Peptides against a protein of PDB entry 7Q4I. Designs and how they scored, part 152

Target 1, 281 residues: chain A of PDB entry 7Q4I
Amino acid sequence: HENSTIAERLYSEVRVLCWIMTNPSNHQKKARHVKRTWGKRCNKLIFMSSAKDDELDAVALPVGEGRNNLWGKTKEAYKYIYEHHINDADWFLKADDDTYTIVENMRYMLYPYSPETPVYFGCKFKPYVKQGYMSGGAGYVLSREAVRRFVVEALPNPKLCKSDNSGAEDVEIGKCLQNVNVLAGDSRDSNGRGRFFPFVPEHHLIPSHTDKKFWYWQYIFYKTDEGLDCCSDNAISFHYVSPNQMYVLDYLIYHLRPYGIINTPDALPNKLAVGELMPEI

## One batch from the design tools (peptide; made by RFdiffusion4, then SolubleMPNN)

Design b2_p22_4_s1 (from b2_p22_4, 9 letters changed)
Fold by OpenDDE base, seed 5:
Structure b2_p22_4_s1 (fold): chain B 281 residues (1-281), chain A 22 residues (1-22)
Amino acid sequence: as target 1 above (281 residues)
Amino acid sequence: DEEEEKEFEKVREETKKYLEER
């Protein structure tokens, strides 16, 4: 017995289209498990591939496969979304087929923002892009206006957006978005804890004397710690989640409950005006 | 571009190693 009234409200008011980066070899191995777990909580779920799969709802984009085509696939995915689905949602999430997302927590983060605000959210990295860019693996979410600016203003202009399909997908979209004044938002909670994570929960939660030379510590835009304070109670995403782990996470998050403990959700914040961001923490 | 690609390759290899060690 659960009360999902607020979650249902947010499902209606904060509409999210999730597109999943995948390939034909991963349709059965990975992508179908996204569809069977967290992907079912999106308002719209689309798998972006190089081959059509009607069972999966996969779209065949006019791109090749391989890491050197990920940027090409991202460009074509957002072109496809803009052409067919720009009014089907308010927010547009990119995730990998091994990303797990708590969509309700994403809706909570996005609730105060106007979808007409040119903004996007994710795990912000500091290199290469002045305002930062969002980690591809952790997933990132664009407002409707951000998608419009990306597709209509950035993509057609080689001076604003890379024309070839090579390069790091997340860096390249970050460059393009900056060039059309789409803001790299702060996805941290009110306690300064992150919500989008480029690794599995275990890697963030368990303090390891990790070498600070590891790229992640040099790339992270905001100061972050390991341990219980690493992650928001309203965390949104984790990466490198195996298909089996997706089902485990679904069970732990949506089914397993400590008897006698009732979580009362915080009050929703006031909505922001168009172009307004939450105050810095 | 080539320098960025080399850095990205380094990141990918470090990530792979990190994931294998954990």
Scores: peptide ipSAE 0.350, ipTM 0.868, DockQ to the pose 0.776
Fold by OpenDDE base, seed 1:
Structure b2_p22_4_s1 (fold): chain B 281 residues (1-281), chain A 22 residues (1-22)
Amino acid sequence: as target 1 above (281 residues)
Amino acid sequence: DEEEEKEFEKVREETKKYLEER
């Protein structure tokens, strides 16, 4: 029936630690549903919170709750990962407790890259950071070297990385990473279609959901269209996914099949050397 | 930067409105 041989190979060769941004009020409401759905496909799954939860495997970071503390939580999360888990994976994904991720598609995107390459991927935005930054809600993934540079080189230096906990989390990490020469990668597929999405599939797939004055169209780094051409067949993430929608997506992606349609996966690309990126499309 | 914070607040409000109108 199902042949998962390539997916199993990538699971071993492209190890991903997923850390989930959450809070105590969302442990039962949201985070547990991540754990029961897409989070189980990570090589390691950690929930970053302000309170410990042994059932969830949540870590209590020394930060307060609220939007103004998200940057503080991100800094402490990566410090925790670097101290305890830097060798447990090759790639380190940040996601929210309402982000859904197809981890196999992320492994496919990451396969050619060395984890020693200072690079990170996500939905790239153009404002505030010259090379761009990755949307916090869509989730973003750092190489092991990117995590090392962030924690060891950027965080200790207030000239390179904001010392207070205020500001937009995704912009602030983007500034820090740029300052230590971590490259903002291109996550688009070979057809130029995006893989990381800051909204639910419906919002990207259905044309004319927003006018061109909506901030998203001004923030996107790469030109994108609405409709079916918006999204890669190997899309990685969507944001604002409800707990119920996570189970629906799990069913649709991993269980529901059109009878008689068999897909053959594309060949894996050649591996890149350390410091090399895929050619721009 | 206060200007950046105001822009982020605008983005949050526009996003909230967008999600509520769905």
Scores: peptide ipSAE 0.349, ipTM 0.867, DockQ to the pose 0.783
Fold by OpenDDE base, seed 4:
Structure b2_p22_4_s1 (fold): chain B 281 residues (1-281), chain A 22 residues (1-22)
Amino acid sequence: as target 1 above (281 residues)
Amino acid sequence: DEEEEKEFEKVREETKKYLEER
């Protein structure tokens, strides 16, 4: 007893290519579980690795493995997407092999925006980049125009984009995107609640006497609360999700229902013109 | 670059500790 008419409409109108950051050691341990859960709800799903895997649909990028190569892998991934898949989607999501994403909620957030608007979304952090940058672990989504600008304008210019493969990949792409006037969007809902999360739901939902010195509180671009008000009812992503937790989340979100409670979706907002953003909250 | 890398290392260590404590 499901009415998915609006979700089906958004699936066709807001096309999302998801690329998953992975490595050969994680193909079976992590990446395959993304493919079997939330990744199946992407319009296109690609795993970016250093080795090809036809069963997984993994691409071998010409990069090494390790944290010091993540930036190199991100650059090569978007080059590959631009060359082979730029017209296959409107939006291009980067996620890790331990990120869980509710793709329908992402399509809802993206619906008013033109894919020709140079914008990207995620969990915005404030250090190092004036406009902010998006957390790598929470996942971030680029418009088609943002991908074009990144690959065609930023990557070929060492003054705009770091040529070395070292550095934090999320900071480095954030610097590059700022340098080509790709806007760091606000992914919060109308109540000011976040949608992209760099930790598991439990870590955001449960108020803890977290040390106020914990880096996250200093890095967040927008103020956020802990507890039930931490997170949008239309949350998009969580990070550090184990393979088993991905199946649990799939069950809880898509199958488990409280009997007698019917959720009515909000009306879709009006579409924005090219270059327009939603008003800041 | 060296200062940024040290900060990233600190963030990684704090994150690891945070994840282990919860």
Scores: peptide ipSAE 0.369, ipTM 0.874, DockQ to the pose 0.784; fails the geometry check
Fold by OpenDDE base, seed 3:
Structure b2_p22_4_s1 (fold): chain B 281 residues (1-281), chain A 22 residues (1-22)
Amino acid sequence: as target 1 above (281 residues)
Amino acid sequence: DEEEEKEFEKVREETKKYLEER
């Protein structure tokens, strides 16, 4: 018998709305597989597209398709969430249709934080934004207050937030959030290991998988290692996960168990006050 | 910024190559 008592508690206390960045050509090819795997563990799951799809539960945002419209889609997605869903969750995750997320691990990371704290988490990158920004591909999660500040304070002001739809989506939201004092949180575990990853597990777990000149090593905000110490035991996300790999990960994480090995979860940390962050490691 | 866009294009191309080589 599976004991999910703690996970059920966190599902209720740390409510997560997941919105998935997709397009009409990927509804059946990619997005459907998110819905059939990790997306079912979100408190609410919405697919943000340019076309409505009632089977997928996709929203048609007033934006074009293509990489040059990703920032526009992100702005419209959060506007839609703020208008229709701001009270349906405490935390608001952006993920791509090829991002895999362990939602329980995200709830564990978020548990001590108040959703009224202006903070967001993800894989932090150091360029372009002084406090850093979160990788778009790894997915990033905003508190309810962060969404409010983004939509109400940042988006209406061209001095705080880019008004056009061009630019790198993750950098642009990072600039906007910094300008309204939304803090770029530290998503690392107590051992200093990352939780949000912009590549598949294999690419992080295998040492010397990339040249040291690869952009990722220049962009990463915190020191990171490769191999077994690369990744938290409570890792949250991976990117470039194919539809087939989503089912494999779902099986490996939630179904496959080594007989006779029982993992005991760590105790939940104390809750933080509004505006308080965990100490940096 | 045109320089920022060029850097992102480089990142995208390097990522594409990285993914194709695996």
Scores: peptide ipSAE 0.368, ipTM 0.872, DockQ to the pose 0.747; fails the geometry check

Design b2_p22_4_s2 (from b2_p22_4, 13 letters changed)
Fold by OpenDDE base, seed 5:
Structure b2_p22_4_s2 (fold): chain B 281 residues (1-281), chain A 22 residues (1-22)
Amino acid sequence: as target 1 above (281 residues)
Amino acid sequence: DEERKKEFEKIKKEIEEYLKER
C-alpha cells in the first residue's frame, strides 16, 4: 500500500514539461529508456532531436548534430516550447538522454515558487556568469516566465544572447538568462544539501579525499560536502545514468521499501509572492 | 501493492526488451 495523494496534488499544481536533449543515434539507445522510466512522471515529455520519431515523440529541430550544436538545439527547443507548449506547464525542465530525474522531488522544490517568477534551478556553477549558471548535464528547470524572457527578450537580441550555435550550452543559456534578469535560484534543501547533480550518485556519495583538484570543486557555486551529506534526501537529478541504471533507479526509488519504515512527507512551505525567492541558506 | 506489482512487471519487461535489443 502506498499513499500518493500529495504527489498527485503536486502533479496537478506544479506542472512540469520535460524536454530531453537527444539525437537520432540515441533515440533507441537512450531516449526511449527515459520515456519508459522517469519521463513518464512529467506532465508532458518531448524529445528534442534533429529527426522526427513518432514512436518516441521526438521533434526534429532545424539544427545539426554534434556537441557544437547543443546551444543551437537548446535555443530551438525553447522556441518550440514557447510556440506550442508554454501553457501546457508551469515549469520547463531540460535534461539529457542520460539524466535521471525524480520529478516529485522537483515539484516539491518548485511548489512555493510562482511560475511567473523569472527564476531557474539546477546545479549552480560559478564560472563565466556572475550570478552563476546551471550545469547542463544535471538538468535545469525554467519557470514559465523565464522561458518567456529567454525566447521573447533574450534570443532576438544578439547583445543579450549568442546568435551562433557554438559554445557551451549551459554557459550560453546562463548568460542569456542573466541578461534578462532571470534569477539563478538556489536548489539546495533546508540543510544546504544539493538536489541537482552533474554525475552519477556513486560519484557524489563516495568521498574522494584525493580528488580535491577535480574541476567540479572549482565550478560548484555552493560549498558541498562529500559522502552522505552531499545529497538531499529529496535529490532531483543525476547525470551519466546508463539506460540499465535508469530501470535500477526506478526500482530503488519507487518500488524498493524497507519494511516498517514509513516516510511521512514534510509539510509544504508557504507559497511565495511573484518575484520572491526562498531565503538564503 | 497490486499497482506497484504491475509497474514492477512492466519494468522487468522493459529491461528484458532492452537487453534483447542490445
Scores: peptide ipSAE 0.011, ipTM 0.443, DockQ to the pose 0.018
Fold by OpenDDE base, seed 3:
Structure b2_p22_4_s2 (fold): chain B 281 residues (1-281), chain A 22 residues (1-22)
Amino acid sequence: as target 1 above (281 residues)
Amino acid sequence: DEERKKEFEKIKKEIEEYLKER
């Protein structure tokens, strides 16, 4: 018998709606496997598509398919969430249909924050946006207030938010959120280790003499190490995770246990006031 | 160890190309 008492508490106190970016061609190939793995651990799971799928619980957004429509799909997804689901959760995660998320670790990171604080978290990148923006592939999570500001204040104003559906989705939402004073939070743990990752675990955990010219090192907002020190013990997300790898990760994280090793969770931090952030490391 | 590093570099390049197409 596993003791899930703290995880159950956080499930009730830190409610997360996960929306998955997908398309009709990926409903069976990718999205179904999210629903069968980590997506089950969200308080609410919605697949945002261009076609309905009742088996998947997919929503048909009024957008075209293709990479050039990702920003349009993100805008319509958050409009849909605000209209139908803004009170169903405290936090709103965007993930791709090839993103894997450890939702319990995300709840742990979010626990001290008020959902009325205008903040969002993810893998922070430094280009294009002064405060930074969150990598689309790693997934990013908005507070309820951040969603409200995005939909009500930013989207209706072409000066604050791009009206067309073109552009890099993660950069464009980052610009919009900055323009309505939604803060780009620091998702690192107390040791300064990252929690949201735009690649598979293998690419972060294995020290590669990566060419210093690799774009990632120029984009990352915070300094990061390679190897075992790259990643928090409470890591939240990885990207480019194949459907088969999702089941492997589910097995390794939730089922496989080394006999005789008991992990005790750290104490929960104190809750922050509305508008307060964790101290910078 | 060197063969694994080369394989990882190849995968990283493939990801970079995939990201550029987005």
Scores: peptide ipSAE 0.015, ipTM 0.563, DockQ to the pose 0.052
Fold by OpenDDE base, seed 4:
Structure b2_p22_4_s2 (fold): chain B 281 residues (1-281), chain A 22 residues (1-22)
Amino acid sequence: as target 1 above (281 residues)
Amino acid sequence: DEERKKEFEKIKKEIEEYLKER
């Protein structure tokens, strides 16, 4: 017997719209597997593409394809969300079609925050943006107020937000959000462990004698250790997850149980006031 | 099925290594 009462409560109280960055060539190869796995646990799931797909529930954005157009897609995706879906959720997650997300863990992290607080969360990187920015691959989640500020205040002003579609998508949205006073939150747990990961679990969990010159160590905003101390027990996302790995993760996380081990969830924290953040660790 | 099995074994190994250090 599984008790999902708390998860059901959070599903209703912490509503998440997930939008997936994809393209027509990946609708069948990748995006459909998101829809069949973790994407079904979002309150609303939308695939943002350059072509409509009624089977996938994909939206055709008025942008071209290719890595050089990812920033254009992000701008148009949030414009579309603001116009059609701003009241359908409290929080708005961007993920890639090879990102895996444990939505319940994200709801747990978001629970104390007001959706009217101008904040967003993800894997925080330190370069290019003073307060940091969230890694695009790990996925990042905006509050409703953050989406409003991005679309209404930042996007129309070329001084606040880049008007062309070029550049690194995650850096550019990070600049825009900073310019409208959307705060780059701390997504770490109470032990200082990360929750959003820009790589597969193996790359984070296994201490690699990997070159200390690896760019990731220069990019991370918060110092994280490799190995068991790398990752929260309430981790939210991993990137570069293959379609097959999504089904494996779904099985391991939601179906496979060690007999006789019962996890009791921690008590929910108190809700924060509008504009209040959890103390940084 | 074979690719899924390989990925499962990979993820299983990763999880087991993660759990052993705790």
Scores: peptide ipSAE 0.008, ipTM 0.406, DockQ to the pose 0.030
Fold by OpenDDE base, seed 2:
Structure b2_p22_4_s2 (fold): chain B 281 residues (1-281), chain A 22 residues (1-22)
Amino acid sequence: as target 1 above (281 residues)
Amino acid sequence: DEERKKEFEKIKKEIEEYLKER
C-alpha cells in the first residue's frame, strides 16, 4: 500500500495541461504510448497534430508537417489552448511524443508559484536569448499568465514574435516570451540539480568522457555535473525516450519498490505572491 | 520573500534593458 495524499492534493492545486507535439505518422508509433504512460497523470492531455485522431484525442492544427513547421505548430497549439482550455489548467506543458515526464515532480516544482506570474520552466539554454530559453525536447511549462501574454500580446505583434513558421521552435518561443516579459525560471532543485533533461537518463547518469566541446555544455545556462549527481531526485523530464522505455520508466518510477525503504516527502514550500520567483542558485 | 522579489525584479530590469538595445 502507498500513500498518495500529497500527490492527490497537488493534482488538484497544481493543474497541468500537457500538450504533445506529434504528427499523423507518430500517432500509433509514439503518441499512444505517451497517452498510456505518463500522459494519463496530466489533468488534461492533448495531442497537437496536423490530423485529427479521436482515439488519441489529437487536434488537427492548421499547419503542415516537417521540421520547418514546428514553430508554426507551437503557435497554433497555444492559440488553441488559449481559446479552448486556458481555464482548464494552471500550467501548460509542451512535450514531444518521445519526451517522458514525471508530472508529480513538476507539480512539486510549480507548487510555490502563482499561475498568474509570467514565468516558464524547462531545461534552460543560454544562446540566442538573453535570459535564456527552454530546450524544446526536454519539454517546457508555461504559467497561465505566460500563455496569455504569448497568445494575446506577443503573437499578434511581428515586432515581438516571429510571424513566419520557420526557425527553431524553442528559440522562437523563447524570444517571444522574453519580449512580453515572461521570465525564464530556474527549474533546478535546492541542491542546484537539474529537473528537465534534453536526453535519455542514461546520457546524464553515466559519466561519459564526452568531449567538453559537445554543444550541450556550451548551451546549458546553469553549470551541471554528470553522473549520479547530475539529476534531481525529483527530476521532471527526459527526451529521446522510446515507446518501450516509457513503459520501463513507468514501472521503475511508479511500481518498483525496494522493500523496507520508506521515502518521506519534503515539506511543501511556502507559496509565493504573484510576480515572485524562487531565487536562483 | 523579500529576497525572492528582489531577484524577480532584477531579471525584469535586465530584460527591459535588453529590449531597449534592440
Scores: peptide ipSAE 0.000, ipTM 0.367, DockQ to the pose 0.020

Design b2_p22_4_s3 (from b2_p22_4, 12 letters changed)
Fold by OpenDDE base, seed 3:
Structure b2_p22_4_s3 (fold): chain B 281 residues (1-281), chain A 22 residues (1-22)
Amino acid sequence: as target 1 above (281 residues)
Amino acid sequence: DKEKEEEFKKIEEEIKKYLEEV
């Protein structure tokens, strides 16, 4: 018998709306597998598309398809969330239809923070934005106040937020959020290990002779280690996860158990006041 | 490094086959 009492408490106290970036060609191929795996652990799950799909629970946003429209889709997705769902959750996760997320680990990271704190979390990158920005592929999570500032203060002002739909989605939202004083949080654990990852577990866990010239090492905001020390024991996300790998990860994380090993969870930290962040490590 | 990568890939393939049979 599994004891889920703490996970159930956090499910109630740290409410997460997950929205999935998808398109009509990926509804059956990718998005359906998110719904059947990690997406079922969100308090609310919405698929943001260009076409409605009642079986998937997909929303038709007024945007075109293709890489040049990802920023447009992100703007319309957060407008839709603000209009219809801003009170349905405390935190608002963007993920791709090939992102895998351990939602319980995200709730644990978010627990001390107020949803009224203007903050967002993810895999922080250092280029283009002074405070950094969060990698689009790793997924990123906004507080309720961050969503409000983005939609109400940033989006209506072309001096604060790019009005056209072109550009790198993650960089453009990062610029907009900085311009309305939404803080780019530190998602690392107490040991300084990362939680949001822009690649599959294999690429982070296996020390590859990755050329130190690989762009990722120039983009990452915080120094990361290689091997098992790369990643928190409470890691939150991985990217480029195939539909089949989502079921493998679901089995390994939630079903497979080493007999005779019982993990005791760490104590929950104290809650922070509105506007307070965890100390930098 | 390559030996560990091949070992992990074999384990993932075995688990995948198991999940396809259930």
Scores: peptide ipSAE 0.011, ipTM 0.463, DockQ to the pose 0.028
Fold by OpenDDE base, seed 1:
Structure b2_p22_4_s3 (fold): chain B 281 residues (1-281), chain A 22 residues (1-22)
Amino acid sequence: as target 1 above (281 residues)
Amino acid sequence: DKEKEEEFKKIEEEIKKYLEEV
């Protein structure tokens, strides 16, 4: 018997809308598997596409398909969320249709923060944006106030936010958010371990899997190690997760248990005031 | 960044190969 009392409390107190970036060719191949696995643990789940799909609950955004339109799709997705769903959640997660997310771990990270604090979290990268930006592949989560500032203050102003749909999606939103004083938060745990990962667990957990010249080590904002110390016990996301791996992860995380091992959750931290952040480690 | 995108593709291809071999 699992005691889900704390998880149920956090589900109610830390409401998360998850929007999934997808396309019509991936509705059946990828997106439906998100819906059948980790996406069911979001308070609201929306698929952002170029075509409507009533079975998936996909929205047709007024954008073209292709990598050069990802920034356009992100802008239209957040406009749609702000118009229709800004009060349906406290936090707004962007993920890809091959991102896996442990939503309970995200709620735990977000619990102390006010949704009225202009902040966002993810895998922080250091280039191009002074405060850093969050990796698009790892997924990133905006507070309600961050979404408001992005849509109302940043998007209408070409000096604050790129009007063209070209560019790296994650960098462009990072620039826009910085320009409206949305803070790039620290998503690391109390041990300094990362929670959002732009790759599969294997690539982070296995030492020397990548060359030291690999761009990731130059991009990561916080110093991280390879191996078991790379990753929080409360990790939130992984990228490049195949549809089959989503079901495996869902089984391993939520069903498979070592007999006789009971984990007691840590106490919840104190809630922060509006505008207050957790101390940097 | 084009180099970032190319490296991501290589990683995706390696993962795909691994999953096809298992």
Scores: peptide ipSAE 0.021, ipTM 0.579, DockQ to the pose 0.173
Fold by OpenDDE base, seed 5:
Structure b2_p22_4_s3 (fold): chain B 281 residues (1-281), chain A 22 residues (1-22)
Amino acid sequence: as target 1 above (281 residues)
Amino acid sequence: DKEKEEEFKKIEEEIKKYLEEV
């Protein structure tokens, strides 16, 4: 028998709306598998598309399809969330239809923070944005105040936020958020290990002789190592996860247990004041 | 996407190698 008492408490106290970036061609191929796996653990789950799908709970945003419209889709997704769902959650996660998320670990990371703090979290990259920006593929989570500032203060102002729908969505939202004083948080654990990952677990966990010229090493904001020290025991997300791998991860994380090993959760940290961040490690 | 599928196959091969070495 599993004791989920703390997880249930955090489900109630740290409410997460997950929105999934998808398209009509991926509703059945990818998005439905998010809904059938980790998406069930969100307080609210919405699929952001160009076509409505009532079975999936997909919203038709007023955007075209294609890579050049991802930024447009992100802007319209957050407008839709602000208009219809801003009070339904405290935190607002963007993920792709091939992102896998351990929502309980995200709630644990977010627990000390006020949703009225203008902050967002993810895999922080250093280029293009002075404070850094969060990788789009790893998924990123905005506080309620961050969403408000993004939609109300940034989006209406072409000087603060790009009006065109073109560009890298993660870079463009990162610029907009910086321009309205939304802080790029540190998502690392107390050991300095990452929680949001822009690749599959295997790419991070296996010490590959990855060429040090690989772009990722130039993009990461914080130093990260490969192998067992790559990843927090409370890791939150992985990207490029196939539909089948989502079910494997669900089994491994939530069902498979080594007999005789009991994991006792650490005590919850103290809550921070509005505008306060955890100390940098 | 064929490129992602090839990347996954490479990773699977590396995992298999790693598991054979562990």
Scores: peptide ipSAE 0.011, ipTM 0.517, DockQ to the pose 0.060
Fold by OpenDDE base, seed 2:
Structure b2_p22_4_s3 (fold): chain B 281 residues (1-281), chain A 22 residues (1-22)
Amino acid sequence: as target 1 above (281 residues)
Amino acid sequence: DKEKEEEFKKIEEEIKKYLEEV
């Protein structure tokens, strides 16, 4: 029998709204598999699309489809969340329809933080934004205050936030958030291991024969190790996860158990005051 | 172990194909 008491506590105390970026062509192909796997562990799950889908619970945002409209979709998604759902959660996760998320590990990372702290977390990249920005593919999570600042303070001001719908979605939101003093948090664990990953587990866990010239090594904000030390034992997300691999990951993480090994969770850290961050490692 | 290295290369190739389709 599993003891989920701490996970149940965190589900109640660290409420997460997950919004999934999708499009009508992916409702059946990808998005429904998110709903059937990790998305069911969110306190609220919303699919943000250009067309309504009552089976999926998809919202039709007033945006066009295509890669050039991803920034537009992100802006409208957060407007929609702020208008309809800002009090339904404490934290607001963006993920793609091919992102896999271990929501319990995200709640554990977020537990010490106040949702009134203007902060967001993800896989931090160093280019284009002084404080860094969070990789779009790995998913990123905003505090309630970060969403408020983004929608109310940043979006209405073309000097703070790009009014055009073009550009790299993750870079543009990163610029906007920096301009309203939303902090790009450190999502690493106490050992300095990453929690949000812009690729599949295999790409991070396998000591890459990849050329050290691979763009990722130039983009990462924090130094990371390769192999098993790449990733926290409490990793949160992976990207480019196929629909089939979502079910595999759900099985491996939540069902498969090595007989005779009992994992005891670490003690929860003390809660931080509003505006406080965990010390940098 | 050479067999593990070959398995990893296959996984990398599959990932690369997937990334090209996205």
Scores: peptide ipSAE 0.017, ipTM 0.501, DockQ to the pose 0.040; fails the geometry check

